Peptides against a protein of PDB entry 7BDX. Designs and how they scored, part 34

Target 1, 212 residues: chain A of PDB entry 7BDX
Amino acid sequence: EMGAAACTLLWGVSSSEEVVKAILGGDKALKFFSITGQTMESFVKSLDGDVQELDSDESQFVFALAGIVTNVAAIACGREFLVNSSRVLLDTILQLLGDLKPGQCTKLKVLMLMSLYNVSINLKGLKYISESPGFIPLLWWLLSDPDAEVCLHVLRLVQSVVLEPEVFSKSASEFRSSLPLQRILAMSKSRNPRLQTAAQELLEDLRTLEHN

## One batch from the design tools (peptide; aimed at target 1 R79 E80 Y117 S160)

Design b2_p14_8 (made by RFdiffusion4)
Pose (drawn by RFdiffusion4):
Structure b2_p14_8 (pose): chain A 212 residues (1-212), chain B 210 residues (1-210), chain P 14 residues (1-14)
Amino acid sequence: as target 1 above (212 residues)
Amino acid sequence: EMGAAACTLLWGVSSSEEVVKAILGGDKALKFFSITGQTMESFVKSLDGDVQELDSDESQFVFALAGIVTNVAAIACGREFLVNSSRVLLDTILQLLGDLKPGQCTKLKVLMLMSLYNVSINLKGLKYISESPGFIPLLWWLLSDPDAEVCLHVLRLVQSVVLEPEVFSKSASEFRSSLPLQRILAMSKSRNPRLQTAAQELLEDLRTLE
Amino acid sequence: STLNDRPEILLLLP
């Protein structure tokens, strides 16, 4: 209970750039981010499906961990630190997104997809994520999630890699062969404006790159 | 005059999340949200045989109080603090909406309805408001107000209550059927565009979940 | 933190 309370407080204060710089400056953050991925992996493996039932100081603990990772990656030196020091944590995040079934731990998936988008803002972070093993199959599969907030963060991550045609050129062929054009087109007609324009903007960039 | 000027200044700076977080600790020593409800209750009681005066130092004081409550509830930890600590203030807001006759204190009713909408974004806040005494009769009473801006913010709150699970097993199925569907339909053909669109949106949501 | 909030309403907001 005490461990989760401290992680929740750290999640709250980690929204500040001054606090994020202080976390990376203290010579204990490397251990914190290594054991963070182990705790997130342990939490996901412990779930035999079901849902989560807002596990008392268990789910709040991992949510605080994913929330901290997201708030750290939201700061320039935070996403720089993560791609240099905590590349194993990025592997764990990409692995746990594929390991989590659609509809299972939706809040954890959005927090994790938000952190991958933030890390992709760093040039090396974009290279590391896009060159990870089944990255493209993972993207199109996360789009098969019924939750609209998960689909929105997948489209935002896809738009981030698509916005760097150099990195996008390495993962050619499968971007044209396997892309769920029909699902992205359906998302460009959603009554939710943020999801609708995210899919509309991604469709504009996808059609423009195939011709230009 | 001095009290209202300081409250208006606080309403201006309360649009910042950093300021809202700083306000939530101050409620301990000086019961800011406890005495806010008393001041709002005292103001409405003082309008015995009369309606609003406006441009007054007393009118802008309570407007600033309701504006601050709204700007606090607009921040996630603000609406979380209100539903945990300031449930009496939420009671007072819900009570004063019913106590205010139609056409009386229109700007105060709109600001108060905006704060309730914001608190309803929090899961516990939605339960607390919807399970409050006389809540459905209050929605009907507020929709009988001639002012379009008040009707718009009632429909926005009703839309917030209609969306999300709320157990969904006839707990929310009866809430939808008990609404003034005729008045919502009349407001869907309204000449005020903002009101017409809110009633239209709400009607779509009522039909979608039927 | 929006942990205690309604995700659908937050998504609908600008």

Design b2_p14_8_s1 (made by RFdiffusion4, then SolubleMPNN; from b2_p14_8, 7 letters changed)
Fold by OpenDDE base, seed 1:
Structure b2_p14_8_s1 (fold): chain B 212 residues (1-212), chain C 212 residues (1-212), chain A 14 residues (1-14)
Amino acid sequence: as target 1 above (212 residues)
Amino acid sequence: as target 1 above (212 residues)
Amino acid sequence: STANDNSSLLLRQP
C-alpha cells in the first residue's frame, strides 16, 4: 500500500516541469528509472498466471511509474535524459507493449504509449524508438487492440513517424507494405471523436506523402 | 527497492513549497499521511527482534517518509494540514520517539524531531504536541540520548515551548520540577558547537523566565 | 523541424 501511495503522489507532482527538473538533477534519477523498467517488466510477467485485479496496489504502483515516465518525457530535458541515459527503459516499454495481448492491461498500454509519443517529439527520441527491432509490426499489433484509447495513442505515434521525413524514409517500404489501411479507415468512422480525428489526420498525412 | 527509490525522490522534491502545496491539494494527501504513520509504526515495531541494517530499503523508505513529513511541516499550509487533518500522524511520531531506546534509530529520531520542531513553529501545532500525554517526560527521555544531533533537536523543541508563554505556563510546574539542569549544563560545554549554542540559548531563556 | 506544438504533449495525472 504505502509504496503505491508514495509513487502516486510522485506521479501527481511530476506534472510540473520544475519537479521533473528536480527529479532529473539528482544523483538518484538513473537508479530510479533503471528499477522502474525492471518493476514494470516484473509486473507484466506476473500477469500470465493470475487475473491480477486492475485495482491492486501493485497495478496502481506500476501505473504511477508509467505516469512518471510520461510526465518526464513531456519535458524537453526529460526527453533528453530518457534518450541519452535511460534507453533500457525505452526498450523495456517497447518490449512490454509487444508482450501484452490485445485487450490486456489497457490502462498500462495507454500510459506507455503516451510516454513513447512524448519521446517521439524529439527527433533523437523518434529515431531511437523507430529503429527498434520490430517497431513497425509492433505498431500494427497494438492497432489491433479493441480499446479505442490504445488505438488513438498508436495512431498518434504513427503520425509522429509519418510527419518526420528523416525517420519515415528509412521504414517507408516496410510501412507501405504492411499498413493496415482497412483498420485505419474503420477508425476514421469511429464514434469516438478523438479516434476519428486522429485516423482522419493520419489518412490525410499519408495521402500528402504519396503525392510527394 | 522501487518503493524506497520512489519515496526518496518524493522526499527530494518535497523540499519545494510548491510541491508541498501540490501534495496537499490532492485528494490522496489524507490517505498518504495516514498510511505514513502506520508504516513508520510497523517499522519501529519490527526493530525489537532483528538488527535491521540501517541501510536497508525499508529503513531508507521510512527515512524518506519522515523527511516528507519534515518538509511538509516546514511550510505554513503544511503545518496547518498536519495539525488539522493528520493529528494521528503527530501522535504516532510522539509515540515512536518514546518507544525508541537511547541510541536506537538516531537518523529516524532526528527526522521525527525536525518534523515536530517545524510543527511547533505554529502556535496551534505547539499547543497540540505540548498537550500530548507524557510530553515533558518524553523530552527528558530523548535528552538522555547519546547522539548530539538528537539532543540538539530536543533542545530546539524545548526552546519552542519555553519561548511561548501561553504554552509554557500550562506545564511550567512540571517543567521546573523535572528539568534535567545538569544535563543541559553539560551540553552547554559540548565540543559540538551547534549543541553548545542551543544549550546556552536555552539556559539564557530559562534565566529570563525565572526573573519575570 | 515542425516545432511540435507544446499542445500535443501528453501530461497524465493520477
Scores: peptide ipSAE 0.068, ipTM 0.836, DockQ to the pose 0.045
OpenDDE base, seeds 2, 3, 4, 5: peptide ipSAE 0.063, 0.068, 0.038, 0.042; ipTM 0.837, 0.836, 0.834, 0.834

Design b2_p14_8_s2 (made by RFdiffusion4, then SolubleMPNN; from b2_p14_8, 7 letters changed)
Fold by OpenDDE base, seed 2:
Structure b2_p14_8_s2 (fold): chain B 212 residues (1-212), chain C 212 residues (1-212), chain A 14 residues (1-14)
Amino acid sequence: as target 1 above (212 residues)
Amino acid sequence: as target 1 above (212 residues)
Amino acid sequence: STFNSNPRLLLRMP
């Protein structure tokens, strides 16, 4: 309980750039993010069989960790740190997103996707995650989620790839051949306005690329 | 391990006034400090019999909690919060300081004493802790510690009492009758400069009060 | 550092 409470407070204050800088400027940052990945992995592995109590202290703890990573990745120096010094954590997040089933751990998926999106703002980060083995299939797997917010953040991550010519050119063939166009079209007609807009924007970006 | 790491980071960033305000401004502060007291108490109670591994994750976690409380108490709004809304935590700290033997958990004692000293800067806080049952005997018990830093922070807390006439007048009789003068005199001759100075200053303050 | 063309940062708070 106390661990979850402390981690939740750390998550809350990590919305500040100065706090992120303070976290990263210490000698404990590297270890913290290493253990963060391990903790998240252990949690996801523990989900096999038991009904995840979403409101458990363990869930709250892991959600807070994912939230901290997201907020670190929202800061330029945080993105640089993650991409330069905590690639294993990024690898773990990518792996966990693949290991989770559609509808499983929605809140955690959203936070992890938000962190990857923030990392993708850094070109080095975008290159790193997009060159990860199975990245494109992973995106389509995640788009099979019934949750609109999961799908929304997947589409945003796809958009980050599509909007960067240097990155997109390397995967364009695989991307075009495997694109779940019917699913994205369905999302463009969603009753969820955020999902609808994200799908429409992505479709427009893709059309622009086909004409170039 | 992850709990200790998260709590340590929270401790580090709690040195910022803005972070303290952010912690207290949320809906989780009250619960956090309630559980903090319980966690510290549970730790101290667990020390009966086993050699405290000072470098254990559990110890680090509790040290970080005590550090957070200290840093919160270093800020005016934090002192007000502790004295108004977390008195049970203060009661717990006072109790734990009494339950720990001389030489036991030196680092934790120092942090707890620092937190009480910070609370004592607020007159309401000073009144609250000094009116705690057994407060004066507790101070003398703590001055029996072989550690110079423990004794230093006890003397600082005693000085806070002595320097506040409204508070000191209420306990002056008990204080004078029980004052371990020989111990304080010995500390005024300590090879530890900080302890020496604190003891000398307290002796000067006491002499001034005897002449008034 | 070079940023992509979609710099919409995401913060998530508890």
Scores: peptide ipSAE 0.088, ipTM 0.830, DockQ to the pose 0.096
OpenDDE base, seeds 1, 3, 4, 5: peptide ipSAE 0.086, 0.046, 0.045, 0.078; ipTM 0.829, 0.828, 0.829, 0.828

Design b2_p14_8_s3 (made by RFdiffusion4, then SolubleMPNN; from b2_p14_8, 6 letters changed)
Fold by OpenDDE base, seed 1:
Structure b2_p14_8_s3 (fold): chain B 212 residues (1-212), chain C 212 residues (1-212), chain A 14 residues (1-14)
Amino acid sequence: as target 1 above (212 residues)
Amino acid sequence: as target 1 above (212 residues)
Amino acid sequence: STWNDNPQLLLRQP
């Protein structure tokens, strides 16, 4: 209980750039983010297919951790810190997104995808995550999720790859050969306006790249 | 481990007034400070006379909680919140200071005494803590501590009482009859310059009040 | 696309 409460307060205040700088300016930042990855991994490993109560203290604690990582990645110095000094955490997030089944831990997936998207805003961050082993298959696995918010944040991350020629060129062959086009086309017909727009924009960007 | 790390980061950033305002502006503040008191009480009850390792995760977690309370009490709106909305936490801190033996949990005692001192900066806070049952005996119990920093913060809290005529007048008879004068005189001869100064200033203030 | 010109940083509050 108390750990989840403290972590949730830390998440709430981490929306401030000054708080992110204060977190990173301490000698405890490296340890904190190292243990964060371990804690998230332990939580996902303990799920063993049971419908984890989304409202458990453990779930709230892990959601707060993922929220903190997301908010740190929303700041330029936070992205630099994560990509330079906490790569294991990014690798852990990528792994956990692969280990979770479609429809499993949707809120956590959304937060982790938001963190990766924020990391992808910097070219160095985008390079790092996109060069991770199995990144392209992971994107398609995540697009199989029935949740519209999960799919939305996957499409945003795919967009970050597509919009960076230096990154896209490295994986363009694999990307084109494995693209779940029918799934993205189905999303462009979604009743969710955010998902619909995101899928349509991505399809337009892909068409532009095929004609150039 | 992770709870202690998150709580320690929250403590570090709580040194900012803006962070204190953000903590208090959330709908989770009341719950957090309620559970804080319970967690501190559970920790002190678990000590059972064993030399708790000061470096344990549990100790660090409780130190961080006490540090957060201290930093919240350092801000005007934080003092108002604690005295208006979290009185049970203040009562818990007073209780735990009484339950701890001389020389036991020195770092925690210092943080709790610092929090009470900060609360005492406001007349409403000083009235609340000084009107608590057994407050005068508690001060003398705490002055029996062999630790110079504990004694220093007790003397500062006694000073806050002595300097407020409306508060001091209510307890002046009990205060004068139970004053550990020999102990305070011994502290005025301390090799610790901060303790020596604090004891000397308090003795001067007490002499001034006896001649008026 | 609106995403290309101004990648909105994602902040999540609890």
Scores: peptide ipSAE 0.086, ipTM 0.833, DockQ to the pose 0.030
OpenDDE base, seeds 2, 3, 4, 5: peptide ipSAE 0.081, 0.081, 0.082, 0.080; ipTM 0.833, 0.834, 0.834, 0.834; seed 4 fails the geometry check

Design b2_p14_8_s4 (made by RFdiffusion4, then SolubleMPNN; from b2_p14_8, 6 letters changed)
Fold by OpenDDE base, seed 3:
Formats: sequence, structure tokens, C-alpha cells
Structure b2_p14_8_s4 (fold): chain B 212 residues (1-212), chain C 212 residues (1-212), chain A 14 residues (1-14)
Amino acid sequence: as target 1 above (212 residues)
Amino acid sequence: as target 1 above (212 residues)
Amino acid sequence: STWNSNPRLLLLQP
């Protein structure tokens, strides 16, 4: 309970750049982000048995942690920190996104995907995550999720790859050979306007890349 | 571990007025400060048996909580919040300061005393804590501590009472009848310059009040 | 793409 309350407050205040700088300017940041990955991993492992109540204090705690990572990744110095000094956390997030089944822990998936998207704004961050083993299969695994919000954030991450020529060129063969085009086309017809727009834009970007 | 790390970061950033305002502007503040008191109380109760390692994650967690309360109390809106909406936490801090033996949990005592001193900057806060049952005996109990830093913060709190005529007048009889004058005189000869100065100033203030 | 002009940095509030 207390941990969840403290983390929730820290999450809220981490929406400020000044607070992110203060968090990172301390000697405790490295330890915090290291334990964050371990805590998130432990939570996901606990789901294999007991249906953790989505509204549990433990769930709220892990959501707040993922929210903090997202807010840190939203700031330039935060992205630099994560990519330079907390790569293990990024690896853990990628792993956990792969370990979760479609429809499992939707809220956590969304938060983790939002963090990865924010990291992907940095070329160095995008390179790091896109060069991770199984990254392309992971995108398609996540795109199989029935949840529109999960799919939206996956499409945004795919778009970050597609819009960066240096990154896309390295994976273009695997990307084209495995692209779930029918799934993306189905999303472009979604009733969810955000998902629909994201899928349409990605399809336009892909068409542009096929002509160049 | 994770809770301690999160709380430590929250403590660090709570040194800013903007962050204190952000903490208090959320709907989670009441819950946080309620659980804070319970957590601190649970920690103190656990000391009756096992010598908790002062450097334990649990100790660090509770120190960070007390630090957050102190930083909140350092800001005007934070004092207003504590005195209006978290009186139970103030009662808990007063209780815990009474429950701890001389020399026991010095660091926690210092943090709690610092929080009460900051609260005492508000007339409403000073009235509330000084009108608490056993407040005057508690001051003398705390002043019996062998630690100079504990005694320093007790003297500062005593000075807050002495310097507020409206508060001092209500307790003047009990205060004068129970004043550990020899202890304060001994502190005025301390090798600790902070403690020495605080004791000298308090003795001067007391002399001024006896002549008026 | 409209996404490049304002990378809506996903700031999350709880």
C-alpha cells in the first residue's frame, strides 16, 4: 500500500521536466531504475498463477513504476539516461511485452509501449530497441492483441521504425517478409478513430517506402 | 527495496515548493499521508523486538517518509494541509516521539522533530501540537536524549512555544513548574555550537518572559 | 507525417 502511494505521487510529479532532472541528478536514480525492472518482472511472473486483481496495490505500484519510466523517457535527458545507464530496464520491458499473452495485462502493456515509444524518439534509443533480439516478431505478437489501445501504441512504435531510414534499412527485409498487412488493413477500418488514423498513416508511410 | 527507492526519490524532489503543490493538488495526498503514519507506527512497534538494522531498506523507507513530511511542512500550503487534513499523522508523530526511548532511533526522532518544528511555524499548527495531551512532558522526555541533534530540535520546538504568547500563556504554569532548567543550562555549555546557541537563546527568551 | 511536428511526448499523469 505505502509503496503504491509513494510511487503514484512520484509518477504524478514526474510529468515535469524539472522533476525528471532532479530524479536523474541524484545518486539514487540507477538503483531505482534497476529495481524497477526487477519489480515489473516479478509482477509479470506472478500472473502465471493467481489472477492478480487489476486494482490491487501491487498492480497500482507496477503501473506507477511504468508511468515513471514513461515520463522520464518523455524528456531528452531522461531518454539519454535510460539508453546510456538503464539498458537492462529496456531489455526487461521488451521481454515482458513478449511474455504477456494477447489480452493479458493490457494497462501494463500500454504503459510499457508508451515508454518504448518515448525512448524511440532518440535515434540511439530507437537503434537500441530495434536491434534487440526478436524485436520485429515482438511487434507482430503485440499487434495480435485484441485491445485497440495496445495496437495503437504498437503501430506508433512501428511508425518510429519506418520513419527512420537508418533503422528501417537494417530490418527492411525481415519487416517486409513478416508484415501483418491484413491486420494493419483491418485496423485502418477500426471504429477507434486513433487506431484508424495510426493504421492509415502507417500504410501511407509503407507505400512511400515501397516506391523509394 | 523498491518502496524505499521510490520514497527516497519522492523525498528528494519534495524539497521544491512546486513539487509539494503538485503532491497536494492530487487526490492521492490524503491516502499517502494516512498510510505514512501507519507505516511509521508499524516500524516503531517492530523495534521492541528485533534490532532493525539502521541501514535496512525499511529504515530508509521510513526515513524517506519522515523526510517527505518535513519537506511538505516546510511550505505554507503543506502546513495548511497537514493541520487541516492530516491531524492523525501529527498525532502519530507525537505518539512515536513519546514511545521511543532516549537514544532509540535518533535519525527518525530528528526527522519527526523537524517536521513538527516546520508545522509549528503556523500558529494553527503550533496550537494544535502544543494543545496535544502530554505535549509539555513529551518535550522534557525528548530533551533527556543523549543525542545533541535530538536536543537541538527539541529546543527549537520549545522556542516556538515560548515565542508565541498566545500558546505560551496557556501552558505557562505547567511549563515553568516542569522546566528542566539544569538540562538547558548544561546544553548552553555544549561543545556542539548549534546546541549551545539554541540553549543560550532559549534561556534569554525565558528570562525575558519572567520579567514581563 | 503529422507525428513528426509534435511528437506528443506521452506524459502520463496517474
Scores: peptide ipSAE 0.050, ipTM 0.824, DockQ to the pose 0.032
OpenDDE base, seeds 1, 2, 4, 5: peptide ipSAE 0.050, 0.037, 0.038, 0.037; ipTM 0.824, 0.822, 0.824, 0.823; seeds 1, 5 fail the geometry check

## One batch from the design tools (peptide; aimed at target 1 S160)

Design b2_p15_1 (made by RFdiffusion4)
Pose (drawn by RFdiffusion4):
Structure b2_p15_1 (pose): chain A 212 residues (1-212), chain B 210 residues (1-210), chain P 15 residues (1-15)
Amino acid sequence: as target 1 above (212 residues)
Amino acid sequence: EMGAAACTLLWGVSSSEEVVKAILGGDKALKFFSITGQTMESFVKSLDGDVQELDSDESQFVFALAGIVTNVAAIACGREFLVNSSRVLLDTILQLLGDLKPGQCTKLKVLMLMSLYNVSINLKGLKYISESPGFIPLLWWLLSDPDAEVCLHVLRLVQSVVLEPEVFSKSASEFRSSLPLQRILAMSKSRNPRLQTAAQELLEDLRTLE
Amino acid sequence: ADALDDKRDRSVPLP
């Protein structure tokens, strides 16, 4: 209970750039981010499906961990630190997104997809994520999630890699062969404006790159 | 005059999340949200045989109080703090909406309905408001107000209550059937565009979940 | 508005 309370407080203060700089400056953050991935992996493996039932100081603990990772990656030196020091944590995030079934731990998936988008803002972070093993199959599969907020963060991540045609050119062929054009087109007609324009903007960029 | 000027200044700066977080600790020593409800209750009681005066130092004081409550509830930890610590203030807001006759204190009713909408974004806040005494009769009473802006913010709150699970096993199925569907339909053909669209949106949501 | 859209999406998930 005490462990989760401290992680929740750290999640609250980690929204500040001054606090994020202080976390990376203290010679204990490397151990914190290594054991964070182990705790997130342990939490996901412990779930035999079901849902989560807002596990008392268990789910709140991992949510605080993913929330901290997201708030750190939201700061320039935070996403720089993560791609240099905590590349294993990025591997764990990408692995746990594929390991989590659609509809299972939706809040955890959005927090994790938000952190991948933030890390992709760093040039090396974009290279590391896009060059990870089944990255393209993972993207199109996360789009098969019924939750609209998960689909929105997948489209935002796809738009981020698509916005760097150099990195996008390495993962060619499968981007044209396997992309769920029908699902993205359905999302360009959603009554939710943020999801609708995200898919509309991604479709504009996808059609423009195939011709230009 | 001085009290209202300081409250208006606080309403201006309360649009910042950093300021809202700073306000939530101050409620301990000086019961800011406890005495806010008393001041709002005292103001409406003082309008015995009369309606609003406006441009007054007393009118802008309570407007600033309701504006601050709204700007606090607009921040995630603000609406979380209100539903945990300031449930009495939420009771006062819901009470004063029912106590205010139609056409009386229109600006105050709109600001109060905006704060209830914001608190309803929090899961516990939605339960607390929807499970409050006389809540459905209050929605009907507020929709009988001639002012379009008040009707719009009632429909926005009703839309917030209609969306989300709320157990969904006839707990929310009866809430939808008990609404003034005729009035909502009349407001769907309204000549005020903002009101017309809110009633239209709510009607789509009522039909979607039927 | 965004909160209403989010609630709507939660109430009626995508197919």

Design b2_p15_1_s1 (made by RFdiffusion4, then SolubleMPNN; from b2_p15_1, 6 letters changed)
Fold by OpenDDE base, seed 4:
Structure b2_p15_1_s1 (fold): chain B 212 residues (1-212), chain C 212 residues (1-212), chain A 15 residues (1-15)
Amino acid sequence: as target 1 above (212 residues)
Amino acid sequence: as target 1 above (212 residues)
Amino acid sequence: MEDLYRRRDRSVPLP
């Protein structure tokens, strides 16, 4: 209980750039993010067969951890730190996103996807993530999620790749051959306006790439 | 481990006034400080008969909690919050300071004393603490600690009472009758310069009160 | 390291 409470507070205050700088400026950041990855992994592994009690202290703790990572990744120096010093955490997040079943741990998936998107704002971060083994299949796996918010954040991450020619060129063949076009087209007609817009924008970006 | 790490980071960033405001501005502060008191109490109760592993995750967690309380109490709005909304925590800290044996959990005692001193900067806080049952005996109990840092922070808290006539007048009789003058005199000759100075200043303040 | 011309996600609200 106390851990979850403390972590929740840390999540909240990490919305400040100054707090992110303070977190990273200390000598504890490396260890913290190392343990973060391990904790998130342990949590996901514990979910096998159990109904997620969404309101459990454990769940709240992991949500807060993912929130902290997201907030850190929202800041330039935070992205730099994650890409340089916490690659294991990034790898863990990618792994966990693959390990979770469609519809499972939606909130956690959203937070993890938001964190990866934030990392992808940095070119080095985008390169690192996009060069991860199975990254493209992972995107499509995640895009099969029934949750609109998960799909939204997947589309945003896909867009991050598509909008960067230096990155997209390395995987363009695989991307084009495996693109779930019908799924994206369906999302462009979603009643969720954010999902609809994201899908439409991505389709436009993809059309632009086909003409180049 | 993760809880201790998160709490340690929260402690570090709570040195900022803006972070304290953010902690208190949320709807989680009340619960956090409630659990904080309980956690600290549970820790102290668990110490009975066991050699404190000072480097345990549990110890670090509690130190961080005490540090957070101290940092919150360092800010005017934090003192206001603690005195208005977290009196149970203050009571718990006073209780724990009484429950700990001389020389036991020195670092925790220092942090708790620092938090109480910070609370005592506020008149309402000073009144609340000083009117606590057994407060004066507690001060003398704590002043019997062999650790110079503990004694230093006790003397500072004593000085907070002495320097406030409105507060001191209520307990002056008990204070004068029980004052461990020889102990304070001995501290005025300490090799620890901070302790020496604090004891000397307190003796001067006490002399001023005797002439009034 | 270069930040790309993209908008960061807003700070995630507390659970």
Scores: peptide ipSAE 0.185, ipTM 0.839, DockQ to the pose 0.043
OpenDDE base, seeds 1, 2, 3, 5: peptide ipSAE 0.070, 0.040, 0.068, 0.046; ipTM 0.831, 0.819, 0.826, 0.821

Design b2_p15_1_s2 (made by RFdiffusion4, then SolubleMPNN; from b2_p15_1, 7 letters changed)
Fold by OpenDDE base, seed 3:
Structure b2_p15_1_s2 (fold): chain B 212 residues (1-212), chain C 212 residues (1-212), chain A 15 residues (1-15)
Amino acid sequence: as target 1 above (212 residues)
Amino acid sequence: as target 1 above (212 residues)
Amino acid sequence: DEDLYRRRDKSVPLP
C-alpha cells in the first residue's frame, strides 16, 4: 500500500523536467531503476498464477513504476541516463513485453511501449533497443495484440526504426521478410483514428524506403 | 526495497515548493499521508521486538516518510493541508514521540520533531498540537533525551509555544509548574553551539514572559 | 549521444 502510494505520487511529479533532473541528480537513481526492473519482472512472473486484479495495489504500483520510467524517458537527460546507466531496465522491459501474451496486461504494455518509444528518441537508445536479440519478432508479436492502443504504440516504435536509415539498414532484410503487411494494412482501416493514422503513416514511410 | 527507493526519491524532490504543490494537487495525497501514519506506527511498534538495524530498508523507508512530511510542512500550503486534512497523522507523530524511549530512534525523532516545528509555524497547527492531550509532559519527556539534536528540536518547539501568547496562556500554569528549568539551564551550557543558543534564547523568552 | 528530431511523448497522466 505505502509503496504504491509513494510511487503514484512520484509518477505524478515526474511529469516535470525539473523533477526528473532532481531524481537523476541524486545517488539513489541507479538503485531505484534497478529495483524497478526487478519489481516489474516479479509482477509479470506472478501473473501466470493468479489473475491479479487490475485495481490491486500491486498492479497500481507497477503501473506507477512504468509511468515513472516513461516520464523520465520523455526528457533528454532521462533518456541519456537510461541508455547509459540503466540498460538492464531496458532489457527487462523488452523481455516483459515478450513474456506477456496478447490481451494480457494491456495497460502495462502500453506504458512499457511508451517508455521504449521515448528511449528511441535518443539515437543511442534506438540503436540499443533495435540491436536487442529478437527485437523484430517481438514487434510482430506485440502487433498481434487485439488491443488498438498496444498496436498503436508498437507502430510508433516501428516507425522510429524505419525513420532512421542507419538503424533500419542493419535489420532491413529481416524486417522486410517478416513484416506483417496484411496486419498493418488492416490497421490502416481501423475505426480507431489514432491507430488508422499511425498505420497509414507507417505504410507511407515503408513505401518511401522501397523507392530509395 | 522498491518502496524505500521510491519514498527516498520523493523525499528528495519534496524539498521543492512546486513538488509539494503537485503532491497535494492530486487526489492521492490524503491516502498517502494516511498510510504514512500507519506505516510509521507499525515500524515503531515493531521496534519493541527486534532492534531494527539503523540502515535497514524499513528504517530508511520510514525516515523518508518522516522527511516527506517535514518538507511538506515547510511550505504554507503543506501546513494548511496537514492541519486541515491530515490531523490523524499529526496525532500519530505525537503518539510515536511519546512511545519512543530516550535514545531510541534518534533520527526518526528528529525528523518528526522537525515536522511538528514546521506545523507550528501555522497558528492553527500550533494550537492543534499544543491542545493535544499530554503535550506538555511529552515535551519534557523528549527533553530528557541524551541526544543533543533531539533536545534542540524540542527546545525549538517549546519556543514556538512560548512565543505565541494565545497558545502559551492556555497552558501557562501547567507549563510553569512542570518546566524542567535545571535541564534547560544545563543545555544552555552545552558544547553543542546550536543547543546552547536555543536553550539560552528560550531562557530569555521565558524571563520576558515573567516580566510581562 | 543525440536526440532525434522526433516528437517526444507527453508525460503519462496519473491513473
Scores: peptide ipSAE 0.105, ipTM 0.837, DockQ to the pose 0.043
OpenDDE base, seeds 1, 2, 4, 5: peptide ipSAE 0.083, 0.058, 0.099, 0.084; ipTM 0.835, 0.832, 0.836, 0.836

